Peptides against a protein of PDB entry 7PB4. Designs and how they scored, part 2

Target 1, 105 residues: chain A of PDB entry 7PB4
Amino acid sequence: KMLNIKEYKEKLLSTLGEFLEDHFPLPDRSVKKKKKNIQESSVNLITLHEMLEILINRLFDVPHDPYVKISDSFWPPYVELLLRNGIALRHPEDPTRIRLEAFHQ
Target 2, 218 residues: chain B of PDB entry 7PB4
Amino acid sequence: DALQMAVGYFEKGPIKASQNKDKTLEKHLKTVENVAWKNGLASEEIDILLNIALSGKFGNAVNTRILKCMIPATVISEDSVVKAVSWLCVGKCSGSTKVLFYRWLVAMFDFIDRKEQINLLYGFFFASLQDDALCPYVCHLLYLLTKKENVKPFRVRKLLDLQAKMGMQPHLQALLSLYKFFAPALISVSLPVRKKIYFKNSENLWKTALLAVKQRNR

## One batch from the design tools (peptide; aimed at target 1 F103)

Design b1_p8_2_s4 (made by RFdiffusion4, then SolubleMPNN; from b1_p8_2, 6 letters changed)
Fold by OpenDDE base, seed 1:
Structure b1_p8_2_s4 (fold): chain B 105 residues (1-105), chain C 218 residues (1-218), chain A 8 residues (1-8)
Amino acid sequence: as target 1 above (105 residues)
Amino acid sequence: as target 2 above (218 residues)
Amino acid sequence: MLRELIEQ
């Protein structure tokens, strides 16, 4: 049972990975601006693939509380994309938490 | 400079406790408006003020006024646009602000210095087509951005589904016609031959200002 | 969308 879930997860993530990289890549923040002290908070954004992996893992690891807290590593357009397409849902009482919806049907 | 003081106020807040916060806010806002409409704003000023307008730091009325005066002196940085799209997705701005942003983005499209990163946002813009308030402006934006590589079977299906729901909207027909141009095999449906492509509100709020910018940069 | 993503 666990093996089939892992295999399914890996297959799902691998299939999604290529599509997500092609159609929803992260913008390249590598503006070579010279060394002026713009403490732009270099928050490392994760890929949409990694974000989905986190959501899937949470669903399997903690099915009774499948919600993930939105971190600064979550690029807002990705969050909006998942929510708008019904892939994820916000927690009804905590808008900072989201869950994967597609696996709750 | 008065403009630098105004931008600094919006970015960092008031340096001194002003007894009349509203009067100070209005003064700085008028300064930005006057300079923007007269001369345009530097790319750095637009970067700062655009993010402020979309961040939810100020009320909707202030944000709307700031966004309306995001007129470039020369160019807009694509990085400012990418950051702005991120702020739109955070959900701290009103629906009216989102609409105004897309109107602005279409109006200012030619003044954006580069398009490479904006083209990477194609999928995100496409996902916004389902918003009825945004759809006309997003179609126009996509019409400007669409390359052959963006025309995929799943997007064609989505556009046809949207047409089935919303009817034959002129802006949607314009985008579908472009898709058919790039990938005729993906669109078997006969599209009406329109002599002119019409997008909703082709007359933008910035028409006069943009003419002035183009004249100054000649 | 996920189905559309998977069915590709």
Scores: peptide ipSAE 0.047, ipTM 0.857, DockQ to the pose 0.181
OpenDDE base, seeds 2, 3, 4, 5: peptide ipSAE 0.046, 0.044, 0.045, 0.045; ipTM 0.861, 0.857, 0.854, 0.860

## One batch from the design tools (peptide; aimed at target 1 Y8 K11 L20)

Design b1_p9_1 (made by RFdiffusion4)
Pose (drawn by RFdiffusion4):
Structure b1_p9_1 (pose): chain A 91 residues (1-28, 43-105), chain B 212 residues (1-189, 196-218), chain P 9 residues (1-9)
Amino acid sequence: KMLNIKEYKEKLLSTLGEFLEDHFPLPDVNLITLHEMLEILINRLFDVPHDPYVKISDSFWPPYVELLLRNGIALRHPEDPTRIRLEAFHQ
Amino acid sequence: DALQMAVGYFEKGPIKASQNKDKTLEKHLKTVENVAWKNGLASEEIDILLNIALSGKFGNAVNTRILKCMIPATVISEDSVVKAVSWLCVGKCSGSTKVLFYRWLVAMFDFIDRKEQINLLYGFFFASLQDDALCPYVCHLLYLLTKKENVKPFRVRKLLDLQAKMGMQPHLQALLSLYKFFAPALISVKIYFKNSENLWKTALLAVKQRNR
Amino acid sequence: ALVDMVLAL
């Protein structure tokens, strides 16, 4: 069971990365890829289940933040505009 | 053959400015509907015309008439439905066309050969609940399509939030009741649906439905 | 593309 989940996870992640690079590229400060942004969000969601918000730095490309917001992937903090969290799809 | 000429004409896409082309388009569309309303269309022709209508090619009237004449002689391929859902996801489709397609998918549900690959698109179907124009028809479709495996906690939560936003709507209540039946531990709370008239009810489709 | 990706899983 564990190995099957692992194989599925790795396949999903690789294909997702390829899809992101193919359909959501950077334009050319130092910006990070959308993949790294999603990784940070996923890591913070499970590492700190009581505060899954991450601050928005200058490396976050505003179009990526707005893309994640429009598609129900990322959620804004009720009061602090510089923080965003990942939607807890597992619950 | 008389119908294959019209299928090829529609596969060629829209043509130049109209000198006599309006009459030609009308003749081809009349031929297709006559065949559809007399004895029905085959799976291949449906696979072609449904995806042509759900694409950006041709105007709204042509796509509406094609959708209203999508009547199967036997069965409907599920791959055609998958491609139709992909065309819906493209977004170059009219709202009224989308409503008509969901109505067609509800009406033609028992004439799709397989439905497992369609159930795999449950997520795409569920995401359309945000749109309040598609909400009743999407709810009617999900009432037919929902299995036990599809009742995930996230969807229950989002459906409850949508109920709180829109109120206890009949279609939302029917879908929520189905979710309760499938997963009572995740939440507490088939049949009549408004605007569920079968627009595609020909006599032969009726005898096939009764034979079903 | 997204639909094909989902179905390929």
Fold by OpenDDE base, seed 5:
Structure b1_p9_1 (fold): chain B 105 residues (1-105), chain C 218 residues (1-218), chain A 9 residues (1-9)
Amino acid sequence: as target 1 above (105 residues)
Amino acid sequence: as target 2 above (218 residues)
Amino acid sequence: ALVDMVLAL
């Protein structure tokens, strides 16, 4: 049972990976750091694929508290994309936490 | 100069000790407005002020006034637009500010220095078609951005479903006509022969300013 | 369902 869930998860993520990379890539922040001291926090943004992987893993690993805290690595457009399309939900009391929507209805 | 002081005020925020915070804010806002409408703003000034307008640092009235005066002297940096889209999604700006941003983006589209990174946001803009308030302006933006590689079967289905829900809207028909031009095999439906592509006049707010920008850059 | 929702983006 656990092996089948893991394999299914890996197959799901692999199938989505190409689509997400093609249609929702991160903007290249390689715009030359002109040395202006704006500490743009050099926070490495994760891909939409990696974000979904985190959400899926949390749902499987901790189904009773499937919420993930939004980190600085979460690109705001991706968070909004998932929320707007009903793929994720915000925690009702903590807007900094999101979960994968339970598609099992 | 007065503009640098005004931009610095918005960037750093009000110094706590100012007895007359509202008068100081209004003075600096009028300075930015006056320079922007007369001469335009430098790309660096737009970068700073655009992020401030969308970050929720100030109230909606102030943010709206700042965004209305995001008029370039020459060009707008593509990076400023990418950053602005991120702020738009943080949810600290009003729905009216979001609409105004898309109107601004369409109106100023030709003054953005590069389009490569904006084109990568195509899928994000396309997802925003579901917002009824944004839909007319997003269709116009997508009409400007759409390339052959963006025309996919799933996007065609989504546009047709949206048309079925909202009716034959002029902005949806304009975008569908462009999609049919790039990929005629994906759109079996007969589109009405439109003599004129019609979008809402998003640029009307900046019409005089845009004429002045074009005259300065000739 | 999840795949369909992601592909509907």
Scores: peptide ipSAE 0.340, ipTM 0.891, DockQ to the pose 0.048
OpenDDE base, seeds 1, 2, 3, 4: peptide ipSAE 0.375, 0.051, 0.336, 0.050; ipTM 0.891, 0.855, 0.891, 0.852; seed 1 fails the geometry check

Design b1_p9_1_s1 (made by RFdiffusion4, then SolubleMPNN; from b1_p9_1, 5 letters changed)
Fold by OpenDDE base, seed 1:
Structure b1_p9_1_s1 (fold): chain B 105 residues (1-105), chain C 218 residues (1-218), chain A 9 residues (1-9)
Amino acid sequence: as target 1 above (105 residues)
Amino acid sequence: as target 2 above (218 residues)
Amino acid sequence: DLVKLLLSL
């Protein structure tokens, strides 16, 4: 049972990975190193694939609290994309937390 | 310079405690407006002010006024647009600000220095077609951005579904016609031959300003 | 189906 879930997860993530990379890539921050001390906090943004992986993992690992806290690594367009398309839901009381929508009902 | 002081105020806040915060705000806003409409703004100034307008730092009235005066002297940085799209998704700006941004983006499209990163945002813009208020402007933007590589079966289906829901809108028809041009095999539906492509509000708020910018850069 | 949903994007 657990093996089938892991395999399904991996297959889902792999199939989605190619699609997401093709259609929803991260914008390349051309960090032209111009020397000025703009400590632009280079927050490392994660891919949409990685974001979905986190959400899926949380759903499986902690099904009673499947919510993930939105970090600075979550690119806002990705969050909005997931929410707008019903892939994810915000926590009703904490808008900083999102979960994967349980599509299997 | 008065403009630098105004931009600095919006970016960092007031350096000195002003007794009349509203008067100071209005003064700086008028400074930005005056320079923007007369001469345009530098790319760096647009970068700063555009982010401020979309960040929710100020009220909707102020944000709207800032966004209305995002007129380039020469070019707009693509990075500013990418950052702006990110702010739109954070949800700290009003729906009216989002509409105004897309209107601005369409109006200023030719002044954006590069399109490579904006083209990567194609999927996000396409997803925004579902918003009825944004749809006319997003269709226009997509009409400007669409390449053959963007025309996929799932997007064709989505556009046809949208047409079924909203009816045969001129802006949607324009985009579908472009899709048919790039991928005729994906669109079996006969599209009416329109002599002219019409997008809603083809007369943008910046028409006069853009003419002036083009004249100065010749 | 999550795949259908993602493909509907």
Scores: peptide ipSAE 0.062, ipTM 0.813, DockQ to the pose 0.047
OpenDDE base, seeds 2, 3, 4, 5: peptide ipSAE 0.061, 0.061, 0.061, 0.060; ipTM 0.815, 0.830, 0.819, 0.818; seeds 2, 4 fail the geometry check

Design b1_p9_1_s2 (made by RFdiffusion4, then SolubleMPNN; from b1_p9_1, 5 letters changed)
Fold by OpenDDE base, seed 1:
Structure b1_p9_1_s2 (fold): chain B 105 residues (1-105), chain C 218 residues (1-218), chain A 9 residues (1-9)
Amino acid sequence: as target 1 above (105 residues)
Amino acid sequence: as target 2 above (218 residues)
Amino acid sequence: SLVELLLSL
């Protein structure tokens, strides 16, 4: 049973990976290396694929508290995209926490 | 100079020592407004002030005034736009500020130095079509951004569904007509041949300012 | 399905 869930998860993520990369890529921060003083906040942003993986993992690993805390690695447009389309939900009491919507119930 | 002091005030926040915070804020706002409308702002100044206007650091009235004076002297950096979109998604700005931003983005589109990174945001803008307040302006933005590669079957379906929900809006028809131009096989629906593409509020708040910018850069 | 929802983005 656990193997089947893991395999399903991996297949789901694999199938979505190309789509998410093509349609919702991260903006390239890399261009302006040259100017010294822009302490552009070195926040390492994760991909939408990685974000979904975290959310899916939390749902399976901790189904009674499936919420993930929004970190600085979560690009705000991705969070908004997931919330606006009903893919994720904010915690009713803590807007800094989001969960994947359990579409299989 | 006065402008640098004003920008510095908004960036760093009020220095504790000013007894009348509101008077100081108003003075700096007027400084920014005066320079922006007369001469335009440098790309660096727009970068700073645009993020401040969208960050929720100040009240809605202040943010609105700042955003209304985001007039370039020459160009706007695409990086400023990418950062601005991020701030919009943080949810610390009002709905009216979001609308104003999209109006600004459409109005200033030709003054943005590059479009490569903005084109990567296509999917995010497209997702914003579901917001009734944003939809007219997002359609206009998408009309400016859309390439053949962006015209996908799922987006066509979404636009048709939106049209079914909202009715045949001129801004939706304009975007659908562009989609049909790039991918005629994906749109079997007969679209009325409108002679003029009409987007709501074609007369932007910046019409006079934009004319002045174009004259200075000739 | 989650896939369909994601593909509808």
Scores: peptide ipSAE 0.233, ipTM 0.870, DockQ to the pose 0.047
OpenDDE base, seeds 2, 3, 4, 5: peptide ipSAE 0.228, 0.230, 0.230, 0.234; ipTM 0.867, 0.867, 0.867, 0.870; seeds 2, 3, 4, 5 fail the geometry check

Design b1_p9_1_s3 (made by RFdiffusion4, then SolubleMPNN; from b1_p9_1, 4 letters changed)
Fold by OpenDDE base, seed 3:
Structure b1_p9_1_s3 (fold): chain B 105 residues (1-105), chain C 218 residues (1-218), chain A 9 residues (1-9)
Amino acid sequence: as target 1 above (105 residues)
Amino acid sequence: as target 2 above (218 residues)
Amino acid sequence: DLVEMLLSL
């Protein structure tokens, strides 16, 4: 059962990967190589694929508390995309936490 | 410089001790407005002020006024636009601010220095088509951004579904016509041959300012 | 299906 879930997850994520990269890529932040001391918060943004992987993993690993804390690595457009389309939900008492919505089969 | 002081005020926020916070705010806002409409703003000033307007740091009235005076002297950095889209998604700005931003983005599109990163945001803009208030302006933006590689079967389906829901809107028809141009095999529906593409552009809030910018940069 | 939902975006 767990193997089948992992395989299904991997297949799902793999199938989505190309689509997400093509249609929802991260903006290339690499352009500002110029050395000015502005502490541009070197926050490494994760891909939408990685974000979904985190959410899916949390749902399966901790089904009684399937919420993930929104970190600075979570690009706001991705969070909004997931929430707006009902793919994720905010925690009712803590808006900094989101969960993957159980896709009713 | 008065402009630098004004920008610095918005960036750093109000210093606690001023009893007349509103008068100080108004003074700095008027300074920004005056310079923006007379000379335009530098790309760096737009970068700072645009983020402030969309961050929810100030009230909606202030944010609206700041956004209305985001007039470039020369160019707008695409990085500023990417950051702005991020702020829009944080949900701290009003719906009216979102509408105004898309209107601004369409109006200022030619003054954005590069389009490569903005083109990467295509999917996010497309997802905003479902917002009835944004839809006319997003269609116009997408009309400006759409390349052949963006025309996909799923997006065609979404546009047709939206047209079925909203009716034959001129802005949707314009975008669909462009999609048909790039991928005629994906759109079997006969689109009315419109000789003229109509977007709700007739009343650009920045029309006079944009003419002045174009004259200064000739 | 999550895939269908995401592909419907």
Scores: peptide ipSAE 0.069, ipTM 0.845, DockQ to the pose 0.046
OpenDDE base, seeds 1, 2, 4, 5: peptide ipSAE 0.069, 0.059, 0.056, 0.056; ipTM 0.798, 0.820, 0.799, 0.818; seeds 1, 4 fail the geometry check

Design b1_p9_1_s4 (made by RFdiffusion4, then SolubleMPNN; from b1_p9_1, 4 letters changed)
Fold by OpenDDE base, seed 1:
Order: structure tokens, then C-alpha cells, then sequence
Structure b1_p9_1_s4 (fold): chain B 105 residues (1-105), chain C 218 residues (1-218), chain A 9 residues (1-9)
């Protein structure tokens, strides 16, 4: 049973990976390496694929508290995209926490 | 100069020592407004002030005034736009500020130095079509951004569904007509041949300012 | 399905 869930998860994520990369890529931060002083906050942003993986993992690993805390690695447009489309929900009491919507009920 | 002091005030926040914070804020706002409407702002000044206007650091009235005076002297950096979109998604700005931003983005589109990164945001803008307040302006933005590669079956379906929900809106029809131009096989629906593409509020708040910017850069 | 919802983005 656990193996089947893991395999399903991996297949789902694999299938979505190309789509998410093509349609919702991260903006290239790389261009302005040359000017010294812009301490652009070196926040390492994760991909939408990685964000979904975190959310899915949390749902499976901790189903009674499936919420993930929004970190600085979560690009705000991705968070908004997931919330606006009902893919994720904010915690009712803590807007810094989001969960994947369990569409399989 | 006075402008640098004003920008520095908004960036760093009020220095503790000013007894009348509101008077100081108003002075700096007026400085920014006066320079922006007369001469335009440098790309660096727009970068700073645009992020401040969208960050929720100040009240909605202040943010609205700042955003209304985001008039370039020459160009706007695409990086400023990408950062601005991020701030919009943080949810610290009002709905009216979001609408104003999209109006600004459409109005200033030709003054943005590059479009590569903005084109990567296509999917995010497209997702914003579901917001009734944003939809007219997002359609106009998408009309400016859309390439053949962006016209996908799922987006066609979404536009048709939106049209079914909202009715035959001129801005939706304009975008659908462009989609049909790029991918006629994906749109079997007969679209009325409108002679004029009409986007709501074609007369932007910046019409006079934009004419002045174009005149200075000739 | 989650896939359909994601593909509807």
C-alpha cells in the first residue's frame, strides 16, 4: 500500500514536472551578477514542482496536520497560484501555513 | 537632491526625529510626484518606489499616490516588474492597488526595457483572468504578451469557459481573436469580426505623461 | 483530479 502511494506520487510529480517547467518557470535572477553592491536577498527559490512535492509529502506523512509553513523559498506567485486555483488552502487560523487540498475524497 | 531625499525616506522609513511624520511624508510624496510628472523617474527610482508601493509598508492612499507617479524618464526595468508581481501575490496591497498596477503595466508596457522575464510570467497573468476586477486589464496585457507558443488548448478552453460565465466581453473577444490568429485549429467558434479592438479604459491615467516621455526621448 | 486541476492552470 505505501509503495503504491509513493509510486503514484512519483508518477504524478514526474508528469507535472515538464508542464510546470514550461508554463510556470522561475524568473532568471542570474543576469545582474556584475554590480557588486546589490545584496539582492540570496533567497534560493524552489520550483513549483518542488513546492508541490513538499505539500504532497506533508499530506501523506502527517495527514492529521497536513500544513506546511510558507518559507522564504516559496515564491509568492506560486503560493498565490495554488491558493487561487484551490490546489492549496491556507490554515484558517495561521495564514503562513498552507496545505494541499485533498481532491481524492 | 530633494528627490534622493524623498526616495531615501520611503526606502529607509521615517527617521525617528521628525515630530510631524505626516507633514514629512506629504512633502516627500509631493517631491516624487512633481519630479515624476515633469521629468519622469530613473529606472532605479521606479524600482525602489514601485516595490514600496506594493509591499504594504505604507497605507493604501500613499501606495496609490506612489503608483500613480511611476512615470519613467526613459525605461522601466523588467526586474522591477517581476519583483512587483511578487509583491502583488504576497497580499499586503489592496485590490484597488492591484487594479492600478495592471493599468500601469499596460500603460507603461512599451517603456519596459526587456520582455523575456515578463513573458515567463504569462501563466500567472493568465490565472488572474478569473478576477473580475483585473480581467479587462489582464486581457489587454495578455494581448500585448501573447505569442504562438502561449496559445495552448487548455488556455483556449479556459477562455471559452470564462466567456460562457461572463458573457461576450470586448476584452475577452480581443484576446480570443488573437488566439484564433495564432492557432485557428484550436478555436472552432465563429468570433464576430470586430473592426476595432476595444479594451476598457484605453484612456489611461498617464496619457499626458506618456506623451511627454515620448517627446523627451526623441 | 489534482492533475486535471493543475493542467487547468
Amino acid sequence: as target 1 above (105 residues)
Amino acid sequence: as target 2 above (218 residues)
Amino acid sequence: SLVEMLLSL
Scores: peptide ipSAE 0.221, ipTM 0.875, DockQ to the pose 0.047
OpenDDE base, seeds 2, 3, 4, 5: peptide ipSAE 0.201, 0.208, 0.197, 0.196; ipTM 0.837, 0.869, 0.859, 0.832; seeds 2, 5 fail the geometry check

Design b1_p9_2 (made by RFdiffusion4)
Pose (drawn by RFdiffusion4):
Structure b1_p9_2 (pose): chain A 91 residues (1-28, 43-105), chain B 212 residues (1-189, 196-218), chain P 9 residues (1-9)
Amino acid sequence: KMLNIKEYKEKLLSTLGEFLEDHFPLPDVNLITLHEMLEILINRLFDVPHDPYVKISDSFWPPYVELLLRNGIALRHPEDPTRIRLEAFHQ
Amino acid sequence: DALQMAVGYFEKGPIKASQNKDKTLEKHLKTVENVAWKNGLASEEIDILLNIALSGKFGNAVNTRILKCMIPATVISEDSVVKAVSWLCVGKCSGSTKVLFYRWLVAMFDFIDRKEQINLLYGFFFASLQDDALCPYVCHLLYLLTKKENVKPFRVRKLLDLQAKMGMQPHLQALLSLYKFFAPALISVKIYFKNSENLWKTALLAVKQRNR
Amino acid sequence: AALVELHLL
């Protein structure tokens, strides 16, 4: 069961990365890829389940933040505009 | 054959400015509907015309008439439905066309050969609940399509939030009652649906439904 | 299409 989940996870992640690079590229400050942004969000969601918010830095490309917001992937903090969290799809 | 000429004409896409082309388009569309309303269309023709209508090609009237004449002689391929869902995801489709497609998918549900690959698109179907124009028809579709495996906690939460936003709507209540039946531990709280008239009810389709 | 393929994966 564990190995099957692992194989599925790795396959999903690889294909997701390829899809992101193919359909959501950077234009050319130092910006990070959308992949790294999603990784940070996923890591913070499970590492700190009581505060899954991450601050928005200058490396976050505003179009990526807005993209994640429009598609129900990322959620804004009720009061702090510089923080965003990942939607807890597992619950 | 008389119908294959019209299928090829519609596969060629829209053509130049109209000198006599309006009459030609009308003749081809009349031929297709006559065949559809007399004895029905085959799976291949349907696979072609449904995806042509759900694409950006041709105007809204042509797509509406094609959807209203999508009546199967036997069965409907599920791959055609998958491609149709994909064309819906493309976004170059009219709202009224989307409503008509969901109505068609509800009406033609028992004429799809397989439904497992369609159930795999449960997420795409569920995401369309945000749109309040598609909400009743999407709820009607999900009432037919929902299995036990599809009742995930996230969807229960989002459906409860939607019920709180819109109120206890009949279609939302029916879908929520189905979700309660399938997963009572995740939440506490088939049949009549408004605007569920079968627009595609020909006599032969009726005999085939009774034989079903 | 690619998104649907990703979903079906």
Fold by OpenDDE base, seed 1:
Structure b1_p9_2 (fold): chain B 105 residues (1-105), chain C 218 residues (1-218), chain A 9 residues (1-9)
Amino acid sequence: as target 1 above (105 residues)
Amino acid sequence: as target 2 above (218 residues)
Amino acid sequence: AALVELHLL
């Protein structure tokens, strides 16, 4: 049973990965290396794929509290995309926490 | 100069010692407004002030005034637009500020230096079509951004579903007509041949300012 | 449904 869930998760994530990379890539921050003083916050943003993986893992690992805290690695457009499309929900009392919506209802 | 002091005030925030914070804020706002409408702003000044207007650092009235004076002297950096879209998604700005931003983005589109990174945001803009307040302006933005590669079956379906929900809106018809031009096989629906593409609020708040910018850069 | 909507985004 657990193996089948893990395999299903991996297959789902793999199938989504290519689509998400093609249609929702991260903006390329790489261009302006040259000007020294812009401490552009070196926040390492994760991919939408990695964000979904975190949300799915939390749902399986902690089903009674399936919420993930939004970190600085969460690109705000990705969070908004997930929320707007009903893929994720904000915690009703803590807007800094989101969960994957259980698509099985 | 007075503009650098004003931008620095918005960036760093009020220095504690000013007894009349509101008078100081108003002075700096008027400085930015006066320079922006007369001469335009440098790309760096727009970068700073645009992020401030969308960050929720100040009240909605201040943010609205800042955003209304985001008039370039020459160009707007695409990086400023990418950062601005991120701030919109943080949810610290009002719905009216979001609408104003999309109006601004459409109005200033030709003054953005590059489009490569903005084109990567296509999916995010497309997702914003579901917002009834944003939809007319997002359709106009997508009309400017859409390439053949963006016209996918799922997006066609989503536009048709949106049309079924909202009715035959002129801005949706304009975008669907462009989609049909790029991918006629994906759109079997007969679209009315409108001689004129009409987007709501073709007369933007910046019409006079944009004419002045174009005249200075000739 | 919503994962299908992700496939449809």
Scores: peptide ipSAE 0.057, ipTM 0.868, DockQ to the pose 0.053
OpenDDE base, seeds 2, 3, 4, 5: peptide ipSAE 0.055, 0.049, 0.052, 0.053; ipTM 0.869, 0.866, 0.866, 0.868; seed 4 fails the geometry check

Design b1_p9_2_s1 (made by RFdiffusion4, then SolubleMPNN; from b1_p9_2, 3 letters changed)
Fold by OpenDDE base, seed 4:
Structure b1_p9_2_s1 (fold): chain B 105 residues (1-105), chain C 218 residues (1-218), chain A 9 residues (1-9)
Amino acid sequence: as target 1 above (105 residues)
Amino acid sequence: as target 2 above (218 residues)
Amino acid sequence: DDLIELHLL
């Protein structure tokens, strides 16, 4: 089971290789420490690669509920990028949840 | 200052359940509009107000009016644009607000202080090409942003597929022509040799304001 | 719709 997950993950990431070639780096939040109400939520943003890994893992770990709750670590542009490319699907009743889409079938 | 009070109102929200909430809102909105069109807004004011306009804190009518007056005195912070793009993904803004934002982004592109982080959002903008309402404006934005390193085989395929679906749109042809310029080996299809590229006029909404900004910064 | 003309690079 774990080998199949790793192989599937590797195959999926390889197939998305061209898509991920741009590395999709996180924007440098200039820590201008000005104390104002920018909810600079001290939340560490994750990479697009890490987002995909979370989605893949959830699909295999909980196949009956493969949806991941969007956390503050999910950079919204990356969420939209996944949704718009058909890599992820938003839950029809809960817009805060997304799953990996079977885009390779 | 009246502007500071207005910005503070939008940032902090209405403090008291005043019976005249709508009148107070309208007063502050008019203050922002008047200053923005006359003098432009400081980068900090744009940062605050642009975030508010896209956050869904206020109604669509108010958000639209705020977004229409996001006119810089001098520059727009790239960080403000990145935050704005983040809000577009939350799904709380209307389709019309998204269109207006892309029009604004194209119109104000030269006033953004830096482009490094915006260039990192290239993939996000490219993914928005499939939205028929956004496509003309996104093509224009991508035409401004595209570098050789952005021209990838998968993006070429996506553009050709989009052209097959939508037809030979002037804005798609413009972007494909630019792609062919950077990577001629990736585009085997013959593109019509057009000497002129045409995009929808995004600047029309701000024409007078843009002229005034350029004059102040000379 | 007023189109903006850009020169091809």
Scores: peptide ipSAE 0.221, ipTM 0.754, DockQ to the pose 0.024
OpenDDE base, seeds 1, 2, 3, 5: peptide ipSAE 0.202, 0.195, 0.200, 0.189; ipTM 0.815, 0.641, 0.655, 0.679

